# Designs tried in a protein design run: peptides against a protein of PDB entry 5D63. Part 63

Target 1, 292 residues: chain A of PDB entry 5D63
Amino acid sequence: SLRRGIYHIENAGVPSAIDLKDGSSSDGTPIVGWQFTPDTINWHQLWLAEPIPNVADTFTLCNLFSGTYMDLYNGSSEAGTAVNGWQGTAFTTNPHQLWTIKKSSDGTSYKIQNYGSKTFVDLVNGDSSDGAKIAGWTGTWDEGNPHQKWYFNRMSVSSAEAQAAIARNPHIHGTYRGYILDGEYLVLPNATFTQIWKDSGLPGSKWREQIYDCDDFAIAMKAAVGKWGADSWKANGFAIFCGVMLGVNKAGDAAHAYNFTLTKDHADIVFFEPQNGGYLNDIGYDSYMAFY

## One batch from the design tools (peptide; aimed at target 1 Y288)

Design b2_p25_8_s3 (made by RFdiffusion4, then SolubleMPNN; from b2_p25_8, 19 letters changed)
Fold by OpenDDE base, seed 4:
Structure b2_p25_8_s3 (fold): chain B 292 residues (1-292), chain A 25 residues (1-25)
Amino acid sequence: as target 1 above (292 residues)
Amino acid sequence: ISEEEREELERRLFEKFEERLREAE
């Protein structure tokens, strides 16, 4: 079953993703097929899937950028019915915005069925051009039509997954305590993470004993990421991943505060030194505390 | 989205971000 999370949704047949046109929050904004760049933030193409309690395999899909929801126009079962962005809520009862998402017959891709109409999200004619029509279309779960098959590339991690990644890292102290601040985290590419760091002014900040030292740098980085998130996205119910760690060296006579993020595959953590913007697999400390 | 569109959007967002940081100083 599909987990709660942020997804980049790509067509199984052509290199096209589900895109909210212009990232507009206006009701009725077309959802279209659009090209994408791998391993980057595709701003208008990220969707938060929120599972509906007690309704099997059924979700709302919130566009991360606009904060609006995928909506089948009038809930019509007619082939070719427009799929648009529309205002809504995560746990709506409106069947126009409820989507049953399950594996297709190939076992890798998913199909997206409107709960009410029982039609499927369809990249019409498999058109790979930017702005191609996405519509509700008749179909069945067992059909192999790639126009209605979608890869869900997970762009976020749950707090549990982050915790697991930390637990696998060899640079964790035996007394480690982790404090989870949120439930779901968008994981940024390093390039974006670095840019936030640069824009925060931290590269020009002066280290000063006690008054502005390692902990201040680490907290400032986390604050900068949080602010960036708030300024960048209209959707709620997720955070941007940026952790803070306190660590002790092997000798036990020195401590340090630093940041960390997740690797591309979300399986491991990588340490980030906010004083110089470096990414390290070993920062020279074992973490005894983290919050993220 | 196209790379150009992405870059433009990202630039705009970061400009706003930087402006807010400066105003908060």
Scores: peptide ipSAE 0.009, ipTM 0.330, DockQ to the pose 0.022
OpenDDE base, seeds 1, 2, 3, 5: peptide ipSAE 0.008, 0.008, 0.007, 0.008; ipTM 0.325, 0.436, 0.444, 0.321; seed 2 fails the geometry check

Design b2_p25_8_s4 (made by RFdiffusion4, then SolubleMPNN; from b2_p25_8, 19 letters changed)
Fold by OpenDDE base, seed 5:
Structure b2_p25_8_s4 (fold): chain B 292 residues (1-292), chain A 25 residues (1-25)
Amino acid sequence: as target 1 above (292 residues)
Amino acid sequence: ISDEERKALEARMFEKLKKKEEELK
């Protein structure tokens, strides 16, 4: 079953993703097929899937950028009915905004069925052009039509998954204690993470004994990522992943504060030095405390 | 962010990411 999370949703037949046009928050904004760039954020193409309690395999889909929800216009069962962004809530009872999402017959892609109309989200004619129509269309769960099959690429991790990634790392001290601040985290590409670092002013910040040293740099980076998240996205119910660690060296006579993020596959962590913007697999310290 | 601005930003970030990945090898 599909887990709660942020997804990039790509068509199984052509290299197009489900896109909210211009990222607009206006009711009735078209949801369309659009090209995407691998290993980037794809701003208008991220969707928070929130599972509905006690309704099997059923979700709302909130556009991360606009904060609006995927909506089947008038809940119509007619083939060709528009799918749009519309104001809503994560746990709505409006069947126009409830989507049953299950594996297709190929076992890798998903189909997206409107809860009320029982029609499926369809890339009309499999059109790969930017702005191609996405609509509700008649179909069946076992049909092999790629117009109605979608790959759900998970772009976020739960706090439990982040905890597991940390636990696998060899640079964790035996006395380690982690503190979880949020439930779900968007994981950024390193390029975006670095750009936030640059925009924060940290590259030009001067190290000063005690008053602005390693802990200040690490916390400033965390704050910069938090602000970037708040300023960039209108959806709620998630955070941007950026951890802070305290570590001790092998000799046990020196400590350091630094950041960390997750690797592309979300399986491991990588350390980030906010004083110089470097990514390292080994920062020379073993972490005894983290919060993220 | 407009669609055009988004595409431009994504392209730039993609190039930066490729560079960083090479540096981390």
Scores: peptide ipSAE 0.029, ipTM 0.501, DockQ to the pose 0.016
OpenDDE base, seeds 1, 2, 3, 4: peptide ipSAE 0.006, 0.010, 0.008, 0.025; ipTM 0.319, 0.435, 0.386, 0.504

## One batch from the design tools (peptide; aimed at target 1 A257)

Design b2_p26_1 (made by RFdiffusion4)
Pose (drawn by RFdiffusion4):
Structure b2_p26_1 (pose): chain A 292 residues (1-292), chain P 26 residues (1-26)
Amino acid sequence: as target 1 above (292 residues)
Amino acid sequence: AEATTRLDLYNDLMAEGLDRQKTILK
């Protein structure tokens, strides 16, 4: 089963993503195929998949930017029916916004079926051009047609996954305790994490004993990332990944506060120095506390 | 209001970490 999370959904035949046109919140805004840039935030192309209770392999798909939902127009089973963004709720009983998502016959990509119509999300004619029509279409679960096959590229981690990445890190103090604050996190590319640090004003902040020292920088960065999350996205039910750690050096005589993020493959953590914007695999301190 | 609540929470957690530092440092 596809796990709850945030996904960039890529057609298996051509490198087009499912894109809510112009990120518009208007009801009926077309969902289309569009090119994308890896290792960036693709602002119109991120979808929060919310599992439906007791309805196997069925979800709502909420565009992260607009807060609107993937909706099969009037639930029609006619091939070519429009797939648009529409107002809705995470756990709606409206079948126009319910999607059964299971692995295709290639075992890697998925097919997306409307719960009401039993038709599939289809990149019409496999068109790779920007703005190509995506429609509901007749189809089967097992066929190889790439027009109806989609890679769900996971862009978020659960709290259990973040905890696992931290636990595998070699720079964790024996007294380490972690404090988990949310359940699902959008993992940022370093390019975006750095842009938030720049936009926070922290690059210009001076170190001052106690009144603006390492703890102040680290907390400020976490707060800046939290603000960015709420100000940038309209969908609810997730948080942005940015951790704060306190650590001690090998000699046991100096402590430091700093931030951390995740690697692209989501398996490991990487430390971030808020005083200078650097990313480090070893910051010189073993973490005895973290909150994220 | 929520941003303030979160900041307060971060500050409380930081203060807890700094209290622990008193027994961790040599």

Design b2_p26_1_s1 (made by RFdiffusion4, then SolubleMPNN; from b2_p26_1, 14 letters changed)
Fold by OpenDDE base, seed 4:
Structure b2_p26_1_s1 (fold): chain B 292 residues (1-292), chain A 26 residues (1-26)
Amino acid sequence: as target 1 above (292 residues)
Amino acid sequence: SSFKEFLELLRKLMQEGLERLKSILK
C-alpha cells in the first residue's frame, strides 16, 4: 500500500512528471506532463498523497505549491477528460478528487484510478513534451500501457522514518531523547538547505559568548527553514525537515548545539554546522537530545 | 505527546540552570 507522503510522480514510459501548470491555484488549472531535474525541487510537481480512512488504496493528491487537488473534470468516464487542479480538502468525499492508487502489473510503477469514473490518469499518447495533456482514460489494472503507469518517488519521510534514521547513527548518546514535532517532513536537497542558510543571514552572524552562540545558530537555522516552508508552499499537513540536536563530547566537558538533515536516500542523518554551513558525518559530539 | 514532553524538558532545563549548560557550549 502506498504510504502517506509527498511524491514526485514520473511517467514510466518517458521522462515526464505530473505538473500543475504554472503552479496556479485557480480552479481548472491544467495538470500536464513536464520535464524535471533530478535531485532538485521541482516546484510544481510535488504531490501530497493523503490516504482516505476506511477506503482501501484511495487518496487525495494535493499539489504542494498551489494547495489545490488533482481533480477529474466533472468525474466523467469519457476518455480524454481533463485532469485539473481544483480547490478541495484532504478528506473530501468528492469522487472527482479521489484516486485509487495501486501497483501496476510490473510491481514497481503505480496506476492512478479515479474512484468514481474508474478511468486512469493517462499521459496522452505518451507525449514527452512540456505541457502534454494528462487526462482520464479507459484502462484496466493489469494492462501494461506505460501511458498509465507512474513511478511514485518519495520526497518526504514520516516521523517514524526520521526516528529510525537517527537511531541508526553511531553518534547518539545513551541518554538520548528525541522529540517529534510533526508527522511528515519534506526532505530538502543539500543545495536548497544551504541556500536557506545563506538567505537567513547566518553566514554573516558573529559568534558571541553566551548571547549568540551555538544554540542561537541552531535555532535560527530551524526557524529559517520553517519560514522558508511557510513562504514557499500553500499545502498544509507537512513540515520541512530540519532538526536541532544537543550533544556532548566524549570527554563530557563540552556541549554543542547543531542541526541535522537526512541523506538523499533518507536512511541516515547528516550533521549540519550552522556556524559555517558545513555538512559532517561526525560533528564530534554525541546527541543527548533532538527535536525535529 | 512527544511535543509536550519537549516543552516540559525545556522548562526543566531553564529551572535547573540552562546558563550553566551554556558555559560549556561552544
Scores: peptide ipSAE 0.024, ipTM 0.558, DockQ to the pose 0.136
OpenDDE base, seeds 1, 2, 3, 5: peptide ipSAE 0.023, 0.021, 0.023, 0.022; ipTM 0.566, 0.547, 0.555, 0.553

Design b2_p26_1_s2 (made by RFdiffusion4, then SolubleMPNN; from b2_p26_1, 14 letters changed)
Fold by OpenDDE base, seed 4:
Structure b2_p26_1_s2 (fold): chain B 292 residues (1-292), chain A 26 residues (1-26)
Amino acid sequence: as target 1 above (292 residues)
Amino acid sequence: SEFERFLELLRELMAEGKEKLKTILR
C-alpha cells in the first residue's frame, strides 16, 4: 500500500508529471500534465498523500506549493471531467477529494481512482505537452492504459526511515541519542540544500572561539532550512530534512557540531559542514546526539 | 530543604557540563 508521504507523480507513458498550474491556490485551478527536471525541486508538482483512517488505500492529495487539494469537479463520473486544485482538509469526507490509489496491473505504477465517481485520473490522450488536460475518465483497475498509470516517486522520508538511515551509518557513537522533531521530511537535492546555505549568509560568517563556532553554524543552517520551508510551501504536515549532530572524535578529546541530510535514495545520511558547505561521508566524528 | 539543595547541585552540574562541552567543541 502507498505510504503517507510527498510524491512526484509521473505518467507511466510519457515524461509528464501532475502539475498544479502556476501553483495557484485559487479554487478551480487546473491540474495539468507538465514536463519536469529530474533531481530538482519541481515546485508545482509535489503532492502530500495523506491516508484516510479506516478507508483502505484512500488518500487526499495536497499540493505542497499551493496547499490546495486534488479535486474532481462536482464529483462527476463523466469522462473528461476536470481535475482541479481546490481548498480542502487532509481528512475531508468530501468524495470529490478522496482518491483510492493502488498498484496497477504492471505492479510498479499506480492508478488513481476517485472514491465517489470510481473514475480514474487520466492524462488525456497521453499528451506530453505542457498544460495537457488531466481529467477523470472511465476505466478499470486491470487495464493497461498508460494514460491512467502513474509512478509515485517518493520525495520524503518518515521519521522512522530517517532513524533507520542514521542507525546504519558507521559514524554513530555507541551512546547515540536521536531526537525526532517531525513526522515526515521533504528531502532536498544537494543543490537546493547548498543554495539555502549560501542564501543564509553562513558562507560569509566568521568562526569565533565559542561565541560563534561549530554549534552556531550548525543551528544557523537548521534555522535557515526551516525558514526556507516555511517561506516556500503552503501545505502543512511535513518538514524539510536538515539534521544537527554532535559528534566526538576517535580520541575522545574533541567534539564537533555539524549538519546532515539524506542521500538521493534515502538509504543513507551524508554529513554537511556548515562552515564550508562541504558534503562528506566521513566528517571525522562519531555522533552521540542528533535532532532532526 | 534537601530538595532545594539537590536542585542547586543539579544546576551546578549542568552548568559545568555545558561549559566543558563548549570548550571541546570546534
Scores: peptide ipSAE 0.074, ipTM 0.498, DockQ to the pose 0.059
OpenDDE base, seeds 1, 2, 3, 5: peptide ipSAE 0.048, 0.054, 0.029, 0.036; ipTM 0.554, 0.558, 0.483, 0.561

Design b2_p26_1_s3 (made by RFdiffusion4, then SolubleMPNN; from b2_p26_1, 16 letters changed)
Fold by OpenDDE base, seed 1:
Structure b2_p26_1_s3 (fold): chain B 292 residues (1-292), chain A 26 residues (1-26)
Amino acid sequence: as target 1 above (292 residues)
Amino acid sequence: SEFEEFLEKLKELMKEGLEQLKSLLK
């Protein structure tokens, strides 16, 4: 079954993603097909899938940018019914906003069925143009029509997944203690992470003994990421991944505070030095403690 | 503001942890 998380949802037939037009929070804003750029933040194309308790394979889909939800207009079963952004809640009982999401017959892509109407999210005519209509359309689970097949590319990790990635890293001290602060984390591309770092003013900050040293840099980076998240997204229920670690060197005569993020495949962590903006597989310290 | 307070608390915890670690390195 599909896990709770943030997804970039791409059509299986053409290079088009499910896009909330202009990222508008207005009720009735069209959801459309739109081009995307890999390994970037596709601002209007990220969706938080929240599983409905005790309803198998059924979710709400919240647009991260607008904070509105995918909504089948009037819940109509008529082919061509508009799919729009609309105000809602994560655990709504409104069948217009409930979507059953399961694997398609190809075993890789998903189909998105409206819970009430039993119609499927359809990229009408497989149109790859920007602004192409996405609508409810008749279909079946076993049908191979790529207009109704979608790849769910996970853009977030659970706290458990992050914990697992940390546990696999060789630069973790034997007495490591991790403190999990949130449940789900949007994982940023390094380019975005670096841009936040630049915008924070940290590149111009001066290291000063005790008064502004490694811990201050590391916390300042986390604060910058947190503020960026708050300012960028209207949806709730997730955080932006930016970890802080305390580590000790191999010689055992020096300690350091630094940041870390996840690799693109979410399987590993990479260390980030907030004093210089560098990404390292080995920062020269073994983590004794982490907050993320 | 709640977020800022949280970050301040986190910073304090981090500093305490770091200081403890540094003390162990002596």
Scores: peptide ipSAE 0.039, ipTM 0.531, DockQ to the pose 0.634
OpenDDE base, seeds 2, 3, 4, 5: peptide ipSAE 0.039, 0.037, 0.037, 0.028; ipTM 0.518, 0.526, 0.535, 0.507

Design b2_p26_1_s4 (made by RFdiffusion4, then SolubleMPNN; from b2_p26_1, 16 letters changed)
Fold by OpenDDE base, seed 3:
Parts: sequence; C-alpha cells; structure tokens
Structure b2_p26_1_s4 (fold): chain B 292 residues (1-292), chain A 26 residues (1-26)
Amino acid sequence: as target 1 above (292 residues)
Amino acid sequence: SEFEAFMEKLRKLMAEGLEQLKSLLK
C-alpha cells in the first residue's frame, strides 16, 4: 500500500501534476492540472498523504503549501464534480476528503478514488494545459484510461529511511549514535538547499575560534532550514531534512561539525559543508553523532 | 485561453516568491 509521505502527483498520460490553484488556502480553491519542473520545488503540487487508521488504502491529501485538503465538492458522484482545496484535518471522517489510493492495472501508476462517491480523480480530457480541470469521474480500478492514472513521486523520507541511508554510508564511526527528531522529512533539491544556505548569511559569516566555528555553522544551517520550512509551508506533520553530524578524522586528532542531506534517490546521504556550501561524498570525517 | 494560462503562471510565481521572501523576513 501507499506509505505516508509527501508526493508529487503526476498524470500518467501527460506531463501535468495535481496543482492547487495559486496555493490558496481558501475553501473551494480549484485543484487543476499544471506543468511542473523535475527536481525542483513545485510549491503548489506537493501533497501529504496521511493514511486513515483501519480504513484500507485510504488517505487524506493535504496540500503542503496551503495546508488545505483535497475535497470532492459535496461528495457528488456525478462526472465532472469539482475537486477543490478545503479546510480539514488529517484524520477526518468527512468522505468528501477521503481518498482510496491503489495501484492501477499497469502496476506503476495509482488511481485516486473518493471514498464516498467511488468516483475517481480525473484530468478531464487528458488536458495538458495549465489550469486544466480535475474532477471526480466515473471509472473502474481496471480501466486503462490515463486520465485517471497518477504517478506518486515520493518527495519525502521517513525517519527509518533516513536512518537506513546513514547506516550504509562508509563514513560512519564505530561509536556512531543517531538521534531522530521527526518522523517524515521533505528532501530538498540541492539547489534549494544551497539557496537556503546563501540566504542564511552563512556565506558571509567569519570563522572564529570556538566563538563561531564548525558547530555554529552546522547548527545555523539547520536552523535556517527549519525556519525556511516553517515560513514556506502551512501543512504540519513533517520536517525539512537537514542533518547535523559530528565527526572525527581518521587520525583521531581532529573533529568537525557539518551537515548532510539525502541524495536524489533517497538511498544515500551526501555531506554538506556549511562553511563553504560544498557537497561531498567524503568530507574527511567519520560521524560519531548525528541528529536530524 | 493561453493568456489566462499565462496569467495563472504569473500568479503562481508571485505566490512562490512571496513565500520565499517571508522566510527571509525577521
């Protein structure tokens, strides 16, 4: 079944994603098809899927930007019923906002069925234009209609996945201890991560012995990412991935504090030096402590 | 229309920019 996480939801037929119009938090804001740019933050096109306990394959979909939820207008089963953003809660009992999400017949894409109406989220006519209508539409799980098939590109990792990525990295000290701070993490593209770093003022910060050295840089970076997250997204229940590590060199006579993030495929970590903004596969230290 | 789509894109870009700006404000 689909795991809890943040997803970019892309149509299987055309290069269009499920988009909350203008990222507006207003009730009744249209959800539409919209173009997207791979490997970038698609601000209005990220959805937190929260599984409903004891209801198989059923989720709420919270727009990350607006904090509102995907909502079938009046829960109507009529073809062409609007799908909108609407205020809600992650574990609502409102069937207008409950979506059964399962694999389509092709085994790769998903279909999104409204729990109450049993209609499916449909990119009407497969229209690839920006602002194209997305509506509830009649269908079946077995149909091959690409208008109702969606790829769920996972944009986040669980704490367990992050832990696993760290565990397989060769630059971990034998005394390593990791501390998990959150449950689900949006993983940023490096370009966004770098921009946050630039905007934090760290590039202009002066290294000073003990008063502002490696640990200060690393913590400042994490703080900057945290602030960016809080200021950028209205949804709750997730964090922005930015780790802090303490490491020791091979000789054991020097220590360093640095950051790390995840690779694009979420399978590995990459180290980030907050003193110069560099990404490295080997930062020259083995981590004995991390928190993220 | 194509014009409407363009305007919508512009609105979205502005919204994204605004949110990014907010993150930089004290």
Scores: peptide ipSAE 0.043, ipTM 0.497, DockQ to the pose 0.016
OpenDDE base, seeds 1, 2, 4, 5: peptide ipSAE 0.028, 0.029, 0.031, 0.042; ipTM 0.363, 0.361, 0.501, 0.461; seed 5 fails the geometry check

Design b2_p26_2 (made by RFdiffusion4)
Pose (drawn by RFdiffusion4):
Structure b2_p26_2 (pose): chain A 292 residues (1-292), chain P 26 residues (1-26)
Amino acid sequence: as target 1 above (292 residues)
Amino acid sequence: AAADARLAQYKALMAQGRAQRDALLA
């Protein structure tokens, strides 16, 4: 089963993502194929998949930017029916916004079926051009047609996954305690994490004993990332990944406060120095506390 | 209001961590 999370959904035949046109919140805004840039935030192409209770392999798909839902127009089973963004809720009973998502016959990509119509999300004619129509279409679960096959590229981690990445890190103090604050996190590319640090004003902040020292930088960065999340996205039910750690050096005589993020493959953590914007695999301190 | 509440939570956790830091450096 596809796990709850945030996905960049890529057609298996051509490198087009599912894109809510112009990120518009208007009802009926077309969902289309569009090119994308890896290791960036693709602002119109992120979808929060919310599992439906007791309805196997069935979800709502909420565009992260607009807060609107993937909707099969009037629930029609006619091939070519429009797939648009539409107002809705995470746990709706409206079958126009319910999607059964299971692995295709290639075992890697998925097919997306409307719960009401039993038709599939289809990149019409396999068109790779920007703005190509995506429609509901007749189809089967097992066929190889790439027009109806989609890679769900996971862009978020659960809290259990973040905890696992931290636990595998070699720079964790024996007294370490972590404090988990949310359940699902959008993992940022370093390019975006750095842009938030720049935009927070922290690059210009001076170190001052106690009144604006390492703790202040680290907390400020976490707060800046939290503000960015709420100001940038209209969908609810997730958080942005940015941790704060306190650590101690090997000699046991100096402590430091700093931030951390995750690697691209989501398996490991990487430390971030908020005083200078650097990313480090070893910051010189072993973490005795973290909150994220 | 929510952002302030979250910042207060961070500061509370930092205070807790400082007390551990004092014990570790002692």

Design b2_p26_2_s1 (made by RFdiffusion4, then SolubleMPNN; from b2_p26_2, 17 letters changed)
Fold by OpenDDE base, seed 2:
Structure b2_p26_2_s1 (fold): chain B 292 residues (1-292), chain A 26 residues (1-26)
Amino acid sequence: as target 1 above (292 residues)
Amino acid sequence: SSFEAELERMLALLEEGRKELERLLA
């Protein structure tokens, strides 16, 4: 079953992703196919999949940018029915906004079926052009039609996955205590993480004994990421990943506060030094505390 | 994404505005 999370949804046949046009929050905003850039945010193309309790394999899909939901216009079963952004809620009972998402016959891609109409999200004619129509279309779960097959590239991690990544890292102290603040985290590319750091003013901040030292830098970075998240996305129910760690050196005579994020594959953590913007696999400290 | 496209359009408009301002100040 598809896990709750944030996904970049890519067509299985052509290099096109599901895009809410202009990221508009207006009811009836077209959802279209659009090209994407790998390893970037792709702002209008991120969708939070929220599983509906007690309804197997069924989700709402909330656009992260607009905060609106994928909606089959009038719930019509007619082939070619528009798929749009529309106001809604994560646990709605409106069948126009409920989507059954299961593996296709190829075992890697997914199909997206409207719960009410039983039609499928279709990239019409497999059109790879920007702004190509996405519509509800007749189909079956067993068909191999790439117009209705989608790869769900997960762009977020659960708190459990983050915890597991930390646990695999060799630079964790035996007394380590982790504190999880949220349930699901959008993981940023390093380039975006660095840009937030630059925009925060931290590169120009001066280290001062006690009054503005390592902990202040680390917390300021987390605050900057939090603000960036709040200012960038209208959807709720997720956070932006940015951790704070406290660590001790091998000799036990020095401590440091620093940040960390996840690697691209979400399997490992990488340390971030907010005093200089550097990424390190070994920051010279073993973490005895983290919150994220 | 459509975001990048929109940004490009906005940048183009800004560039046009800049050029017009330069012409007015020339």
Scores: peptide ipSAE 0.219, ipTM 0.647, DockQ to the pose 0.011
OpenDDE base, seeds 1, 3, 4, 5: peptide ipSAE 0.172, 0.134, 0.136, 0.178; ipTM 0.607, 0.569, 0.570, 0.613

Design b2_p26_2_s2 (made by RFdiffusion4, then SolubleMPNN; from b2_p26_2, 16 letters changed)
Fold by OpenDDE base, seed 5:
Structure b2_p26_2_s2 (fold): chain B 292 residues (1-292), chain A 26 residues (1-26)
Amino acid sequence: as target 1 above (292 residues)
Amino acid sequence: SSFEERLALLRELLAEGRRELARLLA
């Protein structure tokens, strides 16, 4: 079954993603097909899938940017019914906003069926143009029509996945204690992570003994990422991944505080030095404490 | 709440960490 998480939803037939037009929070905002750039934040094309308790394979889809939900207009079963953004809640009972998401016949892509109407999210005519209509359309689960097949590219990790990534890293001290602060984390591309770092003012900050040293830099970076998240997204129920670690060197005569994020495949962590903006696979310290 | 408890523990750990850092970086 599909896991709770943030997804970039891409058509199986053409290079088009499910896009909330202009990221608008207005009720009735069209959801359309739109081009995307791989390995970047596609701002209007991220969807938080929240599983509905006790309803198999059924989710709400919240647009991360607007905070509104994928909504089949009037819940109509008519082919060509508009799919729009609309205000809602994560655990709504409104069938207009409930979507059953299961594997398609190809075993890789998913189909998105409206819970009430039993119609499927359809990129009309497989149109790859920006602004192409996405609508509810008749179909079946076993039908191979690529207009109704979607790849769910996971853009987030659960706290458990993050914990597992940390545990796999060779630079974790035997006395390591980690504290998980949130449940689901949007993982940023390094370019975005770096931009947040630049915008924070940290590149111009002066290292000063004790009063503004490694721990201050690391905490400031985490705070900057947190603020960026709050300022950038209207959806709730997730955080932006940015960790803080305390580490000790092999000799045991030096300590350091630094940041870390996840690699592109989400399987490993990479260390980030907030004092210079560098990414390192080995920062020269073994972490004995982290929070993220 | 469980979150508040975790936060309290985090604060304690951070305090300990700061002391350790100070010791090692002094």
Scores: peptide ipSAE 0.020, ipTM 0.489, DockQ to the pose 0.316
OpenDDE base, seeds 1, 2, 3, 4: peptide ipSAE 0.019, 0.018, 0.000, 0.019; ipTM 0.500, 0.475, 0.275, 0.510

Design b2_p26_2_s3 (made by RFdiffusion4, then SolubleMPNN; from b2_p26_2, 14 letters changed)
Fold by OpenDDE base, seed 1:
Structure b2_p26_2_s3 (fold): chain B 292 residues (1-292), chain A 26 residues (1-26)
Amino acid sequence: as target 1 above (292 residues)
Amino acid sequence: SEFEALLAKMRALMAEGKRVLDELLA
């Protein structure tokens, strides 16, 4: 079963992702196939899948950038019906915006069926060109047509997943206390994370004892990421992952505040030193407290 | 603002962290 989360949705047949054209929030904006760049933020190609309570395997898909929802035009069952962005809500009852998402017959990819029309999201003719039509199309769950098969690459983690990653890390103090602030987190590529750090002005900031020390750096980074999130995305119901940790060294005579994020596979954490922008597997401290 | 509220929460948590640290270093 597909979990709630933010996904990059890629066609199983060609290197094309589901893209909201120009990230526009206008009703009727075409959803199209478009190329993507791995390990980057594909701005118009991120979709928040919100599961509908008591409706098995059924979701709304909110474009992260525009805040609009994947919508089958007029809910028509005709092959070739446009799929567009349209205003909506996460728990709508509008069947034009309800999508049943289940594994395809290959066990790896998913098919996306409109709840009302029972047609499937189709990359028409498997066209790999930018702007290729995505439409509702007749199909079956067991059909092997790659035009209707999609890989859901998870770009976010739940608070529980983050907690699990922390728990696996060897640099956690026995007295560790975690404070979870949100439920779902977009995990940024390191390049984006670093760019936010640079844009914050932190690289030019100087450490000053008791005036602007390690805790200020760590908090400033988290604030910068939060602001970036607020300014960048119109969708609601998620946060940007950037943790703060308080750690103590092995000798127990020094403390430090630092940041952390998740590795690409979301299985582990990596420490981030906001004073120099470095990523470290071992920052020299064991975390006794974190919030994210 | 929401941002300021978040900052306030973070600073409060940091303060709690310092208290915990004092306990660890005692």
Scores: peptide ipSAE 0.196, ipTM 0.801, DockQ to the pose 0.930
OpenDDE base, seeds 2, 3, 4, 5: peptide ipSAE 0.189, 0.036, 0.201, 0.187; ipTM 0.799, 0.590, 0.806, 0.798; seed 4 fails the geometry check

